# Ledger of designs, part 4: peptides against a protein of PDB entry 4N7V

Target 1, 222 residues: chain A of PDB entry 4N7V
Amino acid sequence: TLRSITSPLVAHRLKPIRQKTKKAVVSILDSEEVCVELVKEYASQEYVKEVLQISSDGNTITIYYPNGGRGFPLADRPPSPTDNISRYSFDNLPEKYWRKYQYASRFVQLVRSKSPKITYFTRYAKCILMENSPGADFEVWFYDGVKIHKTEDFIQVIEKTGKSYTLKSESEVNSLKEEIKMYMDHANEGHRICLALESIISEEERKTRSAPFFPIIIGRKP

## One batch from the design tools (peptide; made by RFdiffusion4, then SolubleMPNN)

Design b1_p8_4_s4 (from b1_p8_4, 6 letters changed)
Fold by OpenDDE base, seed 2:
Structure b1_p8_4_s4 (fold): chain B 222 residues (1-222), chain A 8 residues (1-8)
Amino acid sequence: as target 1 above (222 residues)
Amino acid sequence: ELPEDPRF
């Protein structure tokens, strides 16, 4: 099943963006829907031959073939659906579209990993918890130039000198220089706080059923 | 940036 490969994408709160590759253009729309435009080149012109429009919650996929399958010239936005529109639920999406959905999902996940959910200013750093899940990315930009980027898979450190390295195990973290451990400790504390606040705020958001509380900014740069 | 899927 598709579900065994990926979860429904979640594009809520993401800003509009459009990324073009040779074969496709993927967009997050103002509506927070995600569109994958399949592009073909013919006579030095690019045409959109197929569009997957995915709902913001990833659960509904609308597929259409612009201009009766003849294609529509690539523009700055997806072509509007006209005729022969197919609508699928996530669990009923034909297998032939799974790779395209996965592409959209990976794109959204990448965007989420770069989309601030919580920005938290400490005395020493700007901390940012991102929107991606599970294990949201967490970035710490120390005012002195040190940067720590935590993901589910690794921790990247950029020192004042510009020296950069990646830590993938606890042993590597434990072997850090003492001075770097201080930064790591602060980053970890900021991370803990952001996660705690995310939980609290999310619960309040759920209760109020109003406009989203995120993204939020806590504190200010000194 | 997300790389293009060659099997796409």
Scores: peptide ipSAE 0.086, ipTM 0.862, DockQ to the pose 0.088
Fold by OpenDDE base, seed 4:
Parts: C-alpha cells; sequence; structure tokens
Structure b1_p8_4_s4 (fold): chain B 222 residues (1-222), chain A 8 residues (1-8)
C-alpha cells in the first residue's frame, strides 16, 4: 500500500513556494495545497501535461490533464483544472501515481525541515525547531558563530573557524573536544525545551478553535 | 536532488 511506504504529506503552516526542475514543478499554494506539475517540452516550449493537486493534509489527491491531455503552457502557477478531473483519497490512489505523490511528499518534508516551528532565543544562541516529522530538525545558531544542526540521522557542527563535520553516532559525539561539548550540551538543552513547549502548545492548540499557534518565537536576542 | 529553499 501507499501508506506502507509513505504517510500523507502535511503542508499546514507552510509558506507558498514554487520550485522548478527539468521535468516537474512543485508548488505549495496559498491554500497550503501542494501541486506537482509534470512538464514536457515541445518545440522549445514547456507544457504541463499532468497535475497532481494534493490537499494540505495529504488525504485528497486531485489529478487532471490540462487542455484535454494536450498540455498547457508552463506558467507562474499551476493551470486551472477544467472537466477532466479525477479525485482520490490517499488510500485509493492508483499505484501509477505513487511515485509522483512521493515526490511531492519529499519536497514537502524538505520544506518542513527548513520551516521554523519554534524559534527560541537563549543567552547564547538562536534555537530553531523545524516543522518536519518525525524527529524534527533542530538548528542552533550561537551568537559567537558556532552552528549545530541536528536531524534524525546526524548532527552537523560548524565551528568558529569554519571547520565543519558531521557526527552520526554517540561515540563521535562523546569524542568531541571539550569546548564543543559545551555547545552540544546547550544545544541539547534548547532542544529539550523546544520539544516540551511544542507538546504544551500543541495541546492548547487542540483545545482551542483559533488559528494555529505555530510558528512561535520565544524570547529575544540579547 | 530537490532544490533547497530556507524559510528562516
Amino acid sequence: as target 1 above (222 residues)
Amino acid sequence: ELPEDPRF
């Protein structure tokens, strides 16, 4: 099943964006829907042959073939659907579209990994918990120039000198120079706090009918 | 593979 290889994409709270590749354009719309436009070139003109429009919660996929399948000239936004529209739920999406859905999902996950959910200013750093899940990216920008980027898979460190390296195990973390461990300790504390706040705020958000609370900024740069 | 576009 599609669900066994990917979860429904989640585009809530993401800012609009349009990103072109050679054969596709991926957009997050103002509505927070996600569009994948499949592009073909004919006579030095790019045409959109197929569009997947995915709801912000990833559960509804609308597929259409612009201009009766003849394609529509590539523009600054997805072409409007006409009468040749198919609508699917996530769980009944035909397998032929799974790769394109996964493409959209990967793009959304990338955007989410670069979209602040919580910005937390400490005495020493600007900490940012991102929107992606599971295991949201966490960045710490120390005011003295050190940067730590935590992902589910690795920790990247950029030292004051500009020296950069990636840590992929606890052993490597434990082998850090003492001065870098101090930065790591602070980063970990900021991370813990952001996760705790995320939990609390998410619960309050669930209890209210107001607009989303995220993204939030806590504190200010000293 | 996908172009990156930071949002912060």
Scores: peptide ipSAE 0.051, ipTM 0.822, DockQ to the pose 0.158
Fold by OpenDDE base, seed 1:
Structure b1_p8_4_s4 (fold): chain B 222 residues (1-222), chain A 8 residues (1-8)
Amino acid sequence: as target 1 above (222 residues)
Amino acid sequence: ELPEDPRF
């Protein structure tokens, strides 16, 4: 099943973006829908031959073939659907479209990993918890130039000298220079706080059933 | 940025 290889994409709160490759253009729209335009070239002109329009929650996929399948000239936005539109739920999406959905999903996940959900200014750093899941990326920009980037898979450290390295195990973390451990400790504290705030805010958001509270900024740069 | 998808 599609669900066994990917979850429904989640594009909520993401800003509009459009990325073009040779074969496709992927967009997050103002509506937070995600569009994959499949591109073909004819006589040095690019045409959109197929469009997958995916709802912001990833659960509905609308597929259409612009201009009766003849294609529509590539523009600055997806072509509007006209005739012969197919609409699927995530679990009913034909297998022939799974790879295209996965492409959209990976794109959205990447965008989420770069989209601030919580920005938290401490005395020493700007901390940013991103939108991706599970295990959201967490960045710490220390005002003195040190940077720590935490992902689910690794921790990247950029020292004041510009020296950079990646840590993939707790043993490597424990082997850090003492001065770097201080930065790591602060980063971890900021991370804990952001996660706690995320939980609290999300719960209030659920209870109120209001507009999204995120993204949020806490504090200000000293 | 994502690389091109060779799968389609």
Scores: peptide ipSAE 0.088, ipTM 0.866, DockQ to the pose 0.085
Fold by OpenDDE base, seed 5:
Structure b1_p8_4_s4 (fold): chain B 222 residues (1-222), chain A 8 residues (1-8)
Amino acid sequence: as target 1 above (222 residues)
Amino acid sequence: ELPEDPRF
């Protein structure tokens, strides 16, 4: 099943973006829908031959073929659907479209990993919890130039000198120089606070059924 | 930026 390969993509709160590659264009629309345009070149002109339009919650996929499959000239936005539109639920998506959906999903996850959900200014750093899940990326930009980037898989450290290294185990973290451990400790504290705030705010959103509270900014740069 | 997926 598609679900065994990927979860429905989640594009809520993401800013519009359009990224072109050789064979495809992927977009997040202002509606927070996600579009994958399949591009073919003919006579030095690029045409959109197929479009997958995915709802913001990832659960509905609309597929259409511009100009009855003849294609529509590539433009600055996806072509509007006309005739022969197919609509699928996530669980009913034909296998022939799974790779295209996965592409969209990976794109959205990447964008989410770069989209601030919580920005928290401490005395020493700007901390940012991102939108991706599970295990949201967490970045700490110290005002003195040190940077720490935490992902589910690793921790990247950039020192004042520009020296960069990646930590992938607890042992490596424990082997850090004491001065770097101080930065790590601060980063971890900021991370804890952001996660706590995320939980609290999310619960309030649930209770009030309000418009999204995120992204939020806590504090200000000193 | 995502690299193009050849499987696509």
Scores: peptide ipSAE 0.087, ipTM 0.862, DockQ to the pose 0.090

Design b1_p8_5_s1 (from b1_p8_5, 4 letters changed)
Fold by OpenDDE base, seed 2:
Structure b1_p8_5_s1 (fold): chain B 222 residues (1-222), chain A 8 residues (1-8)
Amino acid sequence: as target 1 above (222 residues)
Amino acid sequence: DFDIPELE
């Protein structure tokens, strides 16, 4: 099943974006829907031959073929659906579209990993918890130039000198220089706080059923 | 920068 290889994408709170590749254009619309336009080149003109429009919660996939499959000239936005529109739920999506859905999902996940959910200014750093899940990316930009980027899979450190390295195990973290450990400690504390705030705010958001509270900014740069 | 791979 599709669910066994990916979860429904979640594009809520993401800013509109349109990114073109050779074979596809992926867009997050103002509606927070995600569109994958499959592009083919013919006679030096690019045409959109197929469109997957995915709901913001990833659960509904609308597929259409512009101009009856003849294609529509690539423009600055997806072509509007007109005829022969197929609508699928996530669990009923035909397997032939799974790869394209996964492509959209990966894009959304990437965007989410770069989309601030919580920005938290400490005395020493700008901390940012991103939108991706599970294990949201967490970036700490120290005002002195040190950067720590935590993901579910690794921790990247950029030192003042520009020296950069990636840590993928606890042993590597434990072997850090003492001066770097201080930065790591601060980063971890900021991370803990952001996660705690995320939980609290999310709960309030759920209760109020109002406009989204995120993204939020806590504190200010000294 | 949203560097995504090409769709195969």
Scores: peptide ipSAE 0.125, ipTM 0.863, DockQ to the pose 0.202
Fold by OpenDDE base, seed 3:
Structure b1_p8_5_s1 (fold): chain B 222 residues (1-222), chain A 8 residues (1-8)
Amino acid sequence: as target 1 above (222 residues)
Amino acid sequence: DFDIPELE
């Protein structure tokens, strides 16, 4: 099943963007829908032959073939659907479209990993919890130049000297120099606080049933 | 700016 290889993408709260590659253009629209335009080149002109338009919650996929399948010249936005539109739920998406959906999902996940959800200023650092899930990326920019980047898979440390290394196990974390452990401790504290705030704010957002509270900024730079 | 892979 499609669900076995990816979850429905979530594009909520993401800013509009359009990224072009050789064979595809991926867009996040103002509506927070995601569009994948499949591009072919004919006589030095690029044409959109197929479009997957995915809802912001990833559960609905609308597929159409511009200009009766002949293609529509590539422009600064996806072509509008006309006729011969197919609509699928996530669980009913034909297998032939799974790779394209996965492509969209990977792009959205990348954008989410770089989209601030909570920015928290401490006495020593600017902490940022990102939108991706599970295990949102967490960045800590210390005012003295040290940087810590936590992901679900690793922790990257950049020291004042520019020395950079990646940690992938608790053993490696425990082997850090004492001075670096101090930065790590602060980063972990900021991370805990951001996760706690995320939970509290999300609950209030659910109760209020209004516009999203995120992204949010807590504190200010000293 | 995002670096995304090519669709194969």
Scores: peptide ipSAE 0.124, ipTM 0.862, DockQ to the pose 0.170
Fold by OpenDDE base, seed 5:
Parts: C-alpha cells; sequence; structure tokens
Structure b1_p8_5_s1 (fold): chain B 222 residues (1-222), chain A 8 residues (1-8)
C-alpha cells in the first residue's frame, strides 16, 4: 500500500514555493496545496504533460493531463485543470502515481525541515524548532558563531573555527570536549523548552479552534 | 531554494 511507503504529506503553514528540476516542477501553492508538474521537452520547449495536485493534508490527489494530454507550455505556475480530471483519496491512489506522490512528500518534508515552527531566543543563541515530524529538526545558532543542528538521525556541530562534524551516537556525544559540551547542554535545554512550548500551544490551539498559532517567536535577540 | 533530487 501507499501508506506502507509514506504517510500523507502535510503542507499546512508552509510558504509558497516553486522548485524546478529536469523532469518535474514541484510547488507549494498559496492554498497550501502541493503540485507536481511532470515536464517533457519537445523542440527545445518544456511542456507539462501531467499534474498531481495534492491537498494540504495529503489526503486528496487530483490528477489531470493538460491540453488533452498533449501538454501545456511550462509557465510560472501549474496549468489550470480542464477536462478529464481524476480525483483520488490517499488510500485509493493508483500505484502508478505512488512514486510521484512520494516525490511530493519528500519535498514537503524537506521544506518542513527548514520551516521554523518555534523560534526561541536565549541569552546565548537563536533556537529554531522546525515543522517536520516526527523528530522535528532543531537548530541552535549561538551568537558567537557556534551552530548545532539536531535531526532525528544526527547532530551536526559547527565550531567557531569552522570545524564541522557529525555525531550519530551517544558515545560520540559523550566524547565531546568540555567546551563543546557546554554548547550542547544549552542546545538541549533550548530544545526541551521548545518542545514544551509546542505541546502547550498546540493544546491551546486545539481547545480554542482558532487560527493557527504557529509559527511563533519567543523572546528577542539580545 | 531547496536541494531536492530529480524525480526518478
Amino acid sequence: as target 1 above (222 residues)
Amino acid sequence: DFDIPELE
């Protein structure tokens, strides 16, 4: 099943973007829908032959073939759907479209990993919890130049000198020199606070049924 | 700008 490969993509709160590659253009629209345009080149002109338009919650996929399948010239936005539009739920998406959906999902997840959900300024650093899940990326930009980037898979450290390294195990973290451990401790504290705030704010958002509270900024740069 | 691989 498609669900065994990927979960429905979530594009809520993401800013519009259009990213072109050789074979496809992927977009997040103002509506927070996601579009994958499949591009073919004929006579030095690029044409959109197929479009997957995915709802912001990833659960609905609309597929159409511009200009009766003849293709529509690539433009600065997806071509409008016309006739012969197919609409599928996530669980009913034909297998032939799974790779393209997965492509969209990976793109959205990438964007989410770079989209601030909570920005928290401490005395020493700018901390950012990102939108991706599970295990949201967490970045700490220390004002003195040190940077720590935490992901579900690793921790990247960039020291003042520019020295960069990646930690993938607890033993490696424990082997850090003391001065770096101080930065890590601060990063971990900032991370804990952001996660706590995320939980509290999300609960309030659920209770009030209000407009989205995120992204938020806590504090200010000293 | 995001670095996304080509669609396979």
Scores: peptide ipSAE 0.125, ipTM 0.865, DockQ to the pose 0.173
Fold by OpenDDE base, seed 4:
Structure b1_p8_5_s1 (fold): chain B 222 residues (1-222), chain A 8 residues (1-8)
Amino acid sequence: as target 1 above (222 residues)
Amino acid sequence: DFDIPELE
């Protein structure tokens, strides 16, 4: 099943964006829907031959073939659906479209990993918890120039000198210089606080059923 | 800007 290889994409709270590659254009719309436009070149002109439009919660996929399958000239936005529109739920999506859905999902996940959910200013750093899940990216920009970027898979450190390295295990973290450990400790504390706040705010958001509370900024730069 | 890979 599609669910066994990916979860429904989640594009809520993401800003509109349009990213072009050779074979595809991926967009997040103002509606927070996600569009994958499949592009073909003919006579030095690019045409959109197929469009997957995915709902913001990833559960509904609308597929259409512009201009009766003949293609529509690539423009600054996805072509409007006209004829021959198919609508699928996530669990009913034909297998032939799974790869394209996964492509959209990966793009959304990438965008989410760079989209602030919580910005937390401490005395020493600007901390940012991102939107991706599970294991949201967490960035710490120390005011003195040190940067720590935590992902589910690794920790990247950029020192004041510009020296950059990646840590992939706890042992490597434990072997850090004492000076760097101090930065790491602060980063971890900021991370803990952001996660706690995320939980609390999300719960309140659920209870109130109001407009999204995120993204949120806590504190201010000293 | 995002570093998105090509669709295969």
Scores: peptide ipSAE 0.128, ipTM 0.864, DockQ to the pose 0.142

Design b1_p8_5_s2 (from b1_p8_5, 4 letters changed)
Fold by OpenDDE base, seed 5:
Structure b1_p8_5_s2 (fold): chain B 222 residues (1-222), chain A 8 residues (1-8)
Amino acid sequence: as target 1 above (222 residues)
Amino acid sequence: DFSIPKFE
């Protein structure tokens, strides 16, 4: 099943973006829908031959073939759907479209990993919790130039000198120089606070049924 | 088939 290889993509709160590759253009629309345009070149002109339009919650996929499959010239936005469209739920998406959906999903996840959900300014750093899940990326930009980037898979450290290294185990973290541990401790504290705030704010958002509270900024740069 | 470009 498609669900066994990916979850429905989540594009809520993401800013519009359009990224062109050789064979496809992927877009997050202002509506927070995601479009994958499959591109074919003919006579030095690029044409969109197929479009997957995915709802912001990833659960609905609309597929259409511009100009009855003849293609539509590539433009600065996806071509409008025609009357000849197919609509699928996530669980009913034909297997032939799974790779394309997965591509969209990976793209959205990448965008989410770089989209601030909570920005928190401490005395020493700008902390950013990102939108991706599970295990949202967390970045700490210390005002003195040190940077720590935490992901679900690793921790990257960039020291003042520009020296960069990646930590993938607790043992490696524990072997850090004492001076770096100080930065790590601060980063971890900022991370804890952001996660706590995320929980609290999300709960309030649920209770009030209000417009999205995120992204938020806590504090300001000293 | 297609790769995801960098996002900044």
Scores: peptide ipSAE 0.086, ipTM 0.831, DockQ to the pose 0.259
Fold by OpenDDE base, seed 2:
Structure b1_p8_5_s2 (fold): chain B 222 residues (1-222), chain A 8 residues (1-8)
Amino acid sequence: as target 1 above (222 residues)
Amino acid sequence: DFSIPKFE
């Protein structure tokens, strides 16, 4: 099943963007829907032959073939759906579209990993918890130039000198120089706080059913 | 097959 290889994408709160590759253009629309335009080149002109429009919650996929399958010239936005539109739920999406959905999902996940959910200014750093899940990326930009980037899979450190390295195990973390451990400790504390705030704010957001509280900025740069 | 470009 599609669910066994990916979860429904979540594009809520993401800013609109359009990214072109050789074979596809992926967009997050103002509506927070995600569009994958499959592009083919013919006679030095790019045409959109197929469009997957995915709802912001990833659960509904609308597929259409512009201009009766003849294709529509690539423009600055997805072509509007006209006729012969197919609508699928996530669990009913034909397998032939799974790869394209996965592409959209990976793109959205990437965007989410770069989209601030919580920005928290400490005395020493700008901390940013991102939108991706599970295990949201967490970045700490120390004002002195040190950067720590935590993901679910690794921790990247950029030192003042520009030296960078990636830590993938607790053993490697424990082997850090004492000076770097201080930065790591601060980063971890900031991370804990952001996660706690995320939980609290999310709960309040759920209760109020109001406009989204995120993204949020806490504190200010010294 | 689909490459995701760098996102900034």
Scores: peptide ipSAE 0.084, ipTM 0.833, DockQ to the pose 0.260; fails the geometry check
Fold by OpenDDE base, seed 4:
Structure b1_p8_5_s2 (fold): chain B 222 residues (1-222), chain A 8 residues (1-8)
Amino acid sequence: as target 1 above (222 residues)
Amino acid sequence: DFSIPKFE
């Protein structure tokens, strides 16, 4: 099943964006829907041959073939659906579209990993918890130039000198110079706080059923 | 800004 390969994409709170590749254009719309436009080139003109429009919660997929399948000239936005529109739920999406859905999902995850959910200013750093899940990216920009980027898979460190390296195990973290460990300790504390606040705020958001509370900024740069 | 992989 598709669900065994990927979860429904979640594009809530993401800003509109449009990114073109050779074979596809992927967009997040103002509506927070996600569109994948499949592009073909004919006589030096690019045409959209197929569009997958995915709801913000990832559960509904609308598929259409612009201009009766003849294609529509690539523009600055997805072509409007006209005829021959198919609508699927996530769980009944035909397998032939799974690859394209996965592409959309990966794009959304990437955008989420770069979309601030919580910005937290400490005395020493700007901490940012991102929107992606599970294991949201966490960035710490120290005011003195040190940067730490935590992902589910690794920790990247950029030192004051510009020296950068990636840590993939706890043993490597434990082998860091004492000076860097201090930065890591601060980063970890900021991370803990952001996660705690995320939990609390999310619960309040659920209770109030109001507009999204995120993204949120806590504190200010000294 | 960032780049995404090409669609296969």
Scores: peptide ipSAE 0.173, ipTM 0.872, DockQ to the pose 0.173
Fold by OpenDDE base, seed 3:
Structure b1_p8_5_s2 (fold): chain B 222 residues (1-222), chain A 8 residues (1-8)
Amino acid sequence: as target 1 above (222 residues)
Amino acid sequence: DFSIPKFE
């Protein structure tokens, strides 16, 4: 099943963006829908042959073939669907489209990992919790130049000297120099606070049923 | 076969 390969993508709160590769253009629209345009080149002109338009919650996929399958010249936005459109739910998406959906999902996940959800200024650092899930990326930019980047899989440390290294186990974390451990402790505290705030704010969003509260900024740079 | 451009 598609679900065994990837979860439905989530594009809520993401800013519009358009990224072109040789064979595809992927976009997040103002509507927070995601479009994958499959591109072919003929006589030095690029044409969109196929479009997957995915809802912001990832559960609905609309597929169409511009200009009756002849293709539509690549432009600054996806071509509008006309005739011969197909609409699928996530669980009913034909297998032939799974790779393209996965591509869209990976792109969205990448964007989410770089999209601030909570920015928290402490006495020593700017902390940022990102939108990706599970295990959202967490970045800490210390005012003295130290940087810590936490992901679900690793922790990257950049020291004042520019020395950079990656930690992938508790043992490696425990082997850090004492001065670096202090930065790590602060980063972990900021991380905990951001996660707590995320939970509280999300609950309030649910209760109020209003516009999204995220992204938010807490505190200010000293 | 797709490659995702680097995201800033």
Scores: peptide ipSAE 0.091, ipTM 0.835, DockQ to the pose 0.246

Design b1_p8_5_s3 (from b1_p8_5, 4 letters changed)
Fold by OpenDDE base, seed 2:
Structure b1_p8_5_s3 (fold): chain B 222 residues (1-222), chain A 8 residues (1-8)
Amino acid sequence: as target 1 above (222 residues)
Amino acid sequence: DFDIPEFE
């Protein structure tokens, strides 16, 4: 099943973006829907031959073939759907579209990993918890130039000198120089706080059913 | 900047 290889994408709160590649253009629309335009080149002109429009919650996929399958010239936005539109739920999406959905999903996850959900200014750093899940990326930009980027898979450290390295195990983290450990400790504290705030704010958001509270900024740069 | 892979 599709669910066994990916979960429904979540594009809520993401800003509109359009990213072109050789064979596809992927967009997040103002509506927070995600569009994958499959592009073919013919006679030195790029045409959109197929469009997957995915709902913001990833659960509904609308597929259409512009201009009766002949294609529509690539423009600055997806072509409007016409007749003969197919609509699928996530669990009923034909297998032939799974790769395209996964492509959209990966894109959304990438965008989410770079989309601030919580920005928290400490005395020493700008901390940013991103939108991706599970294990949201967490970035700490220390005012002195040190940067720590935490992901679910690794921790990247950029020192004042520009020296950069990646830590993938607890052993490597424990082997850090004491000076760097201080930065890591602060980063971890900021991370903990952001996660706590996320939980609290999300709960309030759930209760109020109002406009989204995120993204938020806590504090200000000293 | 979003460096997405090519669709294959």
Scores: peptide ipSAE 0.280, ipTM 0.898, DockQ to the pose 0.143; fails the geometry check
Fold by OpenDDE base, seed 3:
Structure b1_p8_5_s3 (fold): chain B 222 residues (1-222), chain A 8 residues (1-8)
Amino acid sequence: as target 1 above (222 residues)
Amino acid sequence: DFDIPEFE
């Protein structure tokens, strides 16, 4: 099943964006829907031959073939759907479209990993918890130039000198220089706080059923 | 901008 290889994409709170590649254009719309335009080139003109429009919660996929399948010239936005439209739920999406859905999902996940959900200013650093899940990316920009980037899979450290390295195990973290450990400790504390705030704010959103609180900024740069 | 991979 599609669900066994990917979860429904989540594009909530993401800003509109349009990214072009050779064979596809992927967009997040103002509506927070995600569009994949499959592009082919004929006589030095690019045409959109197929469009997947995915709901913001990833659960509904609308597929259409512009201009009766003949293609529509690539423009600055997806072509409008015509009468030949197919609509699928995530669990009923034909397998032939799974790769395209996965492409959209990977793009959304990438955008989420770079989209601030919580920005937290400490005495020493600007901390940012991103939108991706599970295990949201967490970046710490120390005012003295040190940077720590935490992901689900690794921790990247960039020192003042520009020296960078990646840590993938607790052993490697424990082997850090004492000076770097201090930065790591601060980063971890900021991370903990952001996660706690995320939980509290999310619960309040659930209770109030109002407009989203995220993204949010906590504190001020010194 | 984002560095997204090509669709294959």
Scores: peptide ipSAE 0.278, ipTM 0.898, DockQ to the pose 0.143
Fold by OpenDDE base, seed 1:
Structure b1_p8_5_s3 (fold): chain B 222 residues (1-222), chain A 8 residues (1-8)
Amino acid sequence: as target 1 above (222 residues)
Amino acid sequence: DFDIPEFE
């Protein structure tokens, strides 16, 4: 099943973006829908042959073939759907479209990993919890130049000197220089706070059923 | 900008 290889993409709160590659253009629309335009070149002109338009919650996929399958010239936005469109739920999406959906999903996940959900200014750093899940990326930009980037898989450290390294195990973390451990401790504290705030705010969103509270900014740079 | 891979 599609669900066995990917979860429905989540494009909520993401800003509009359009990224072009050779064979595809992927977009997040103002509506927070996601579009994959499959592109082919003919006579030095690029044409959109197929479009997957995915709802912001990833659960509905609309597929259409512009201009009766003849293609529509690539423009600055996806071509409008034709009269003969197919609409699928996530669990009913034909297998032939799974790869394309997965492509969209990966793109959205990438965007989410770079989209601030919570920005938290401490006395020493700007902390940012990103939108991706599970295990959202967490970045800490210390005002003195040290940078720490935490992901689900690794921790990247950039020291004042510009020295950069990646930590992938607890043993490596424990082997850090004492001065770096201080930065790591602060980063971890900021991370904990952001996660706690995320939980609290998300719960309030659920209870109120109101518009999203995120993204949020807590404090300001000293 | 985002470094996205090609679709293949």
Scores: peptide ipSAE 0.282, ipTM 0.898, DockQ to the pose 0.172
Fold by OpenDDE base, seed 5:
Structure b1_p8_5_s3 (fold): chain B 222 residues (1-222), chain A 8 residues (1-8)
Amino acid sequence: as target 1 above (222 residues)
Amino acid sequence: DFDIPEFE
């Protein structure tokens, strides 16, 4: 099943964006829907041959073939759907489209990993918890130039000198210089606080059922 | 701007 290889993408709260590659253009619309335009070049002109439009919650996929399948010239936005539109739920999406959906999902996840959900200013750093899940990325920008980037898979450290390295195990973390450990400790504390705030705010958001509370900024730069 | 892999 599609669910066994990917979860429904979630594009809520993401800013609109359009990214062109050689064979595809992927967009997040103002509506927070996600579009994958499959592009083919003919006679030095790029045409959109197929469009997958995915709802913001990832559960509905609308597929259409512009201009009766002849293609529509690539423009600055997806072509409008015409006749012969197919609509699928996530669980009913034909296998032939799974790869394209997965591509969209990966794109959205990438965008989410770069989209601030909580920004928290401490005395020493700007901390940012991102939108991706599970294991949201967490970045700490120390005012003195040190940067720590935590992901589900690794921790990247950029020192004042610009020296950068990646930590992938606890042993590597434990082998850090004491001075770097201080930064790591602060980063971890900021991370803990952001996660706690996320939980609290999310619960309140659930209870009130109002407009989204995120993204949120806590504190101010000193 | 995002570094997005090509669709294959």
Scores: peptide ipSAE 0.277, ipTM 0.898, DockQ to the pose 0.143

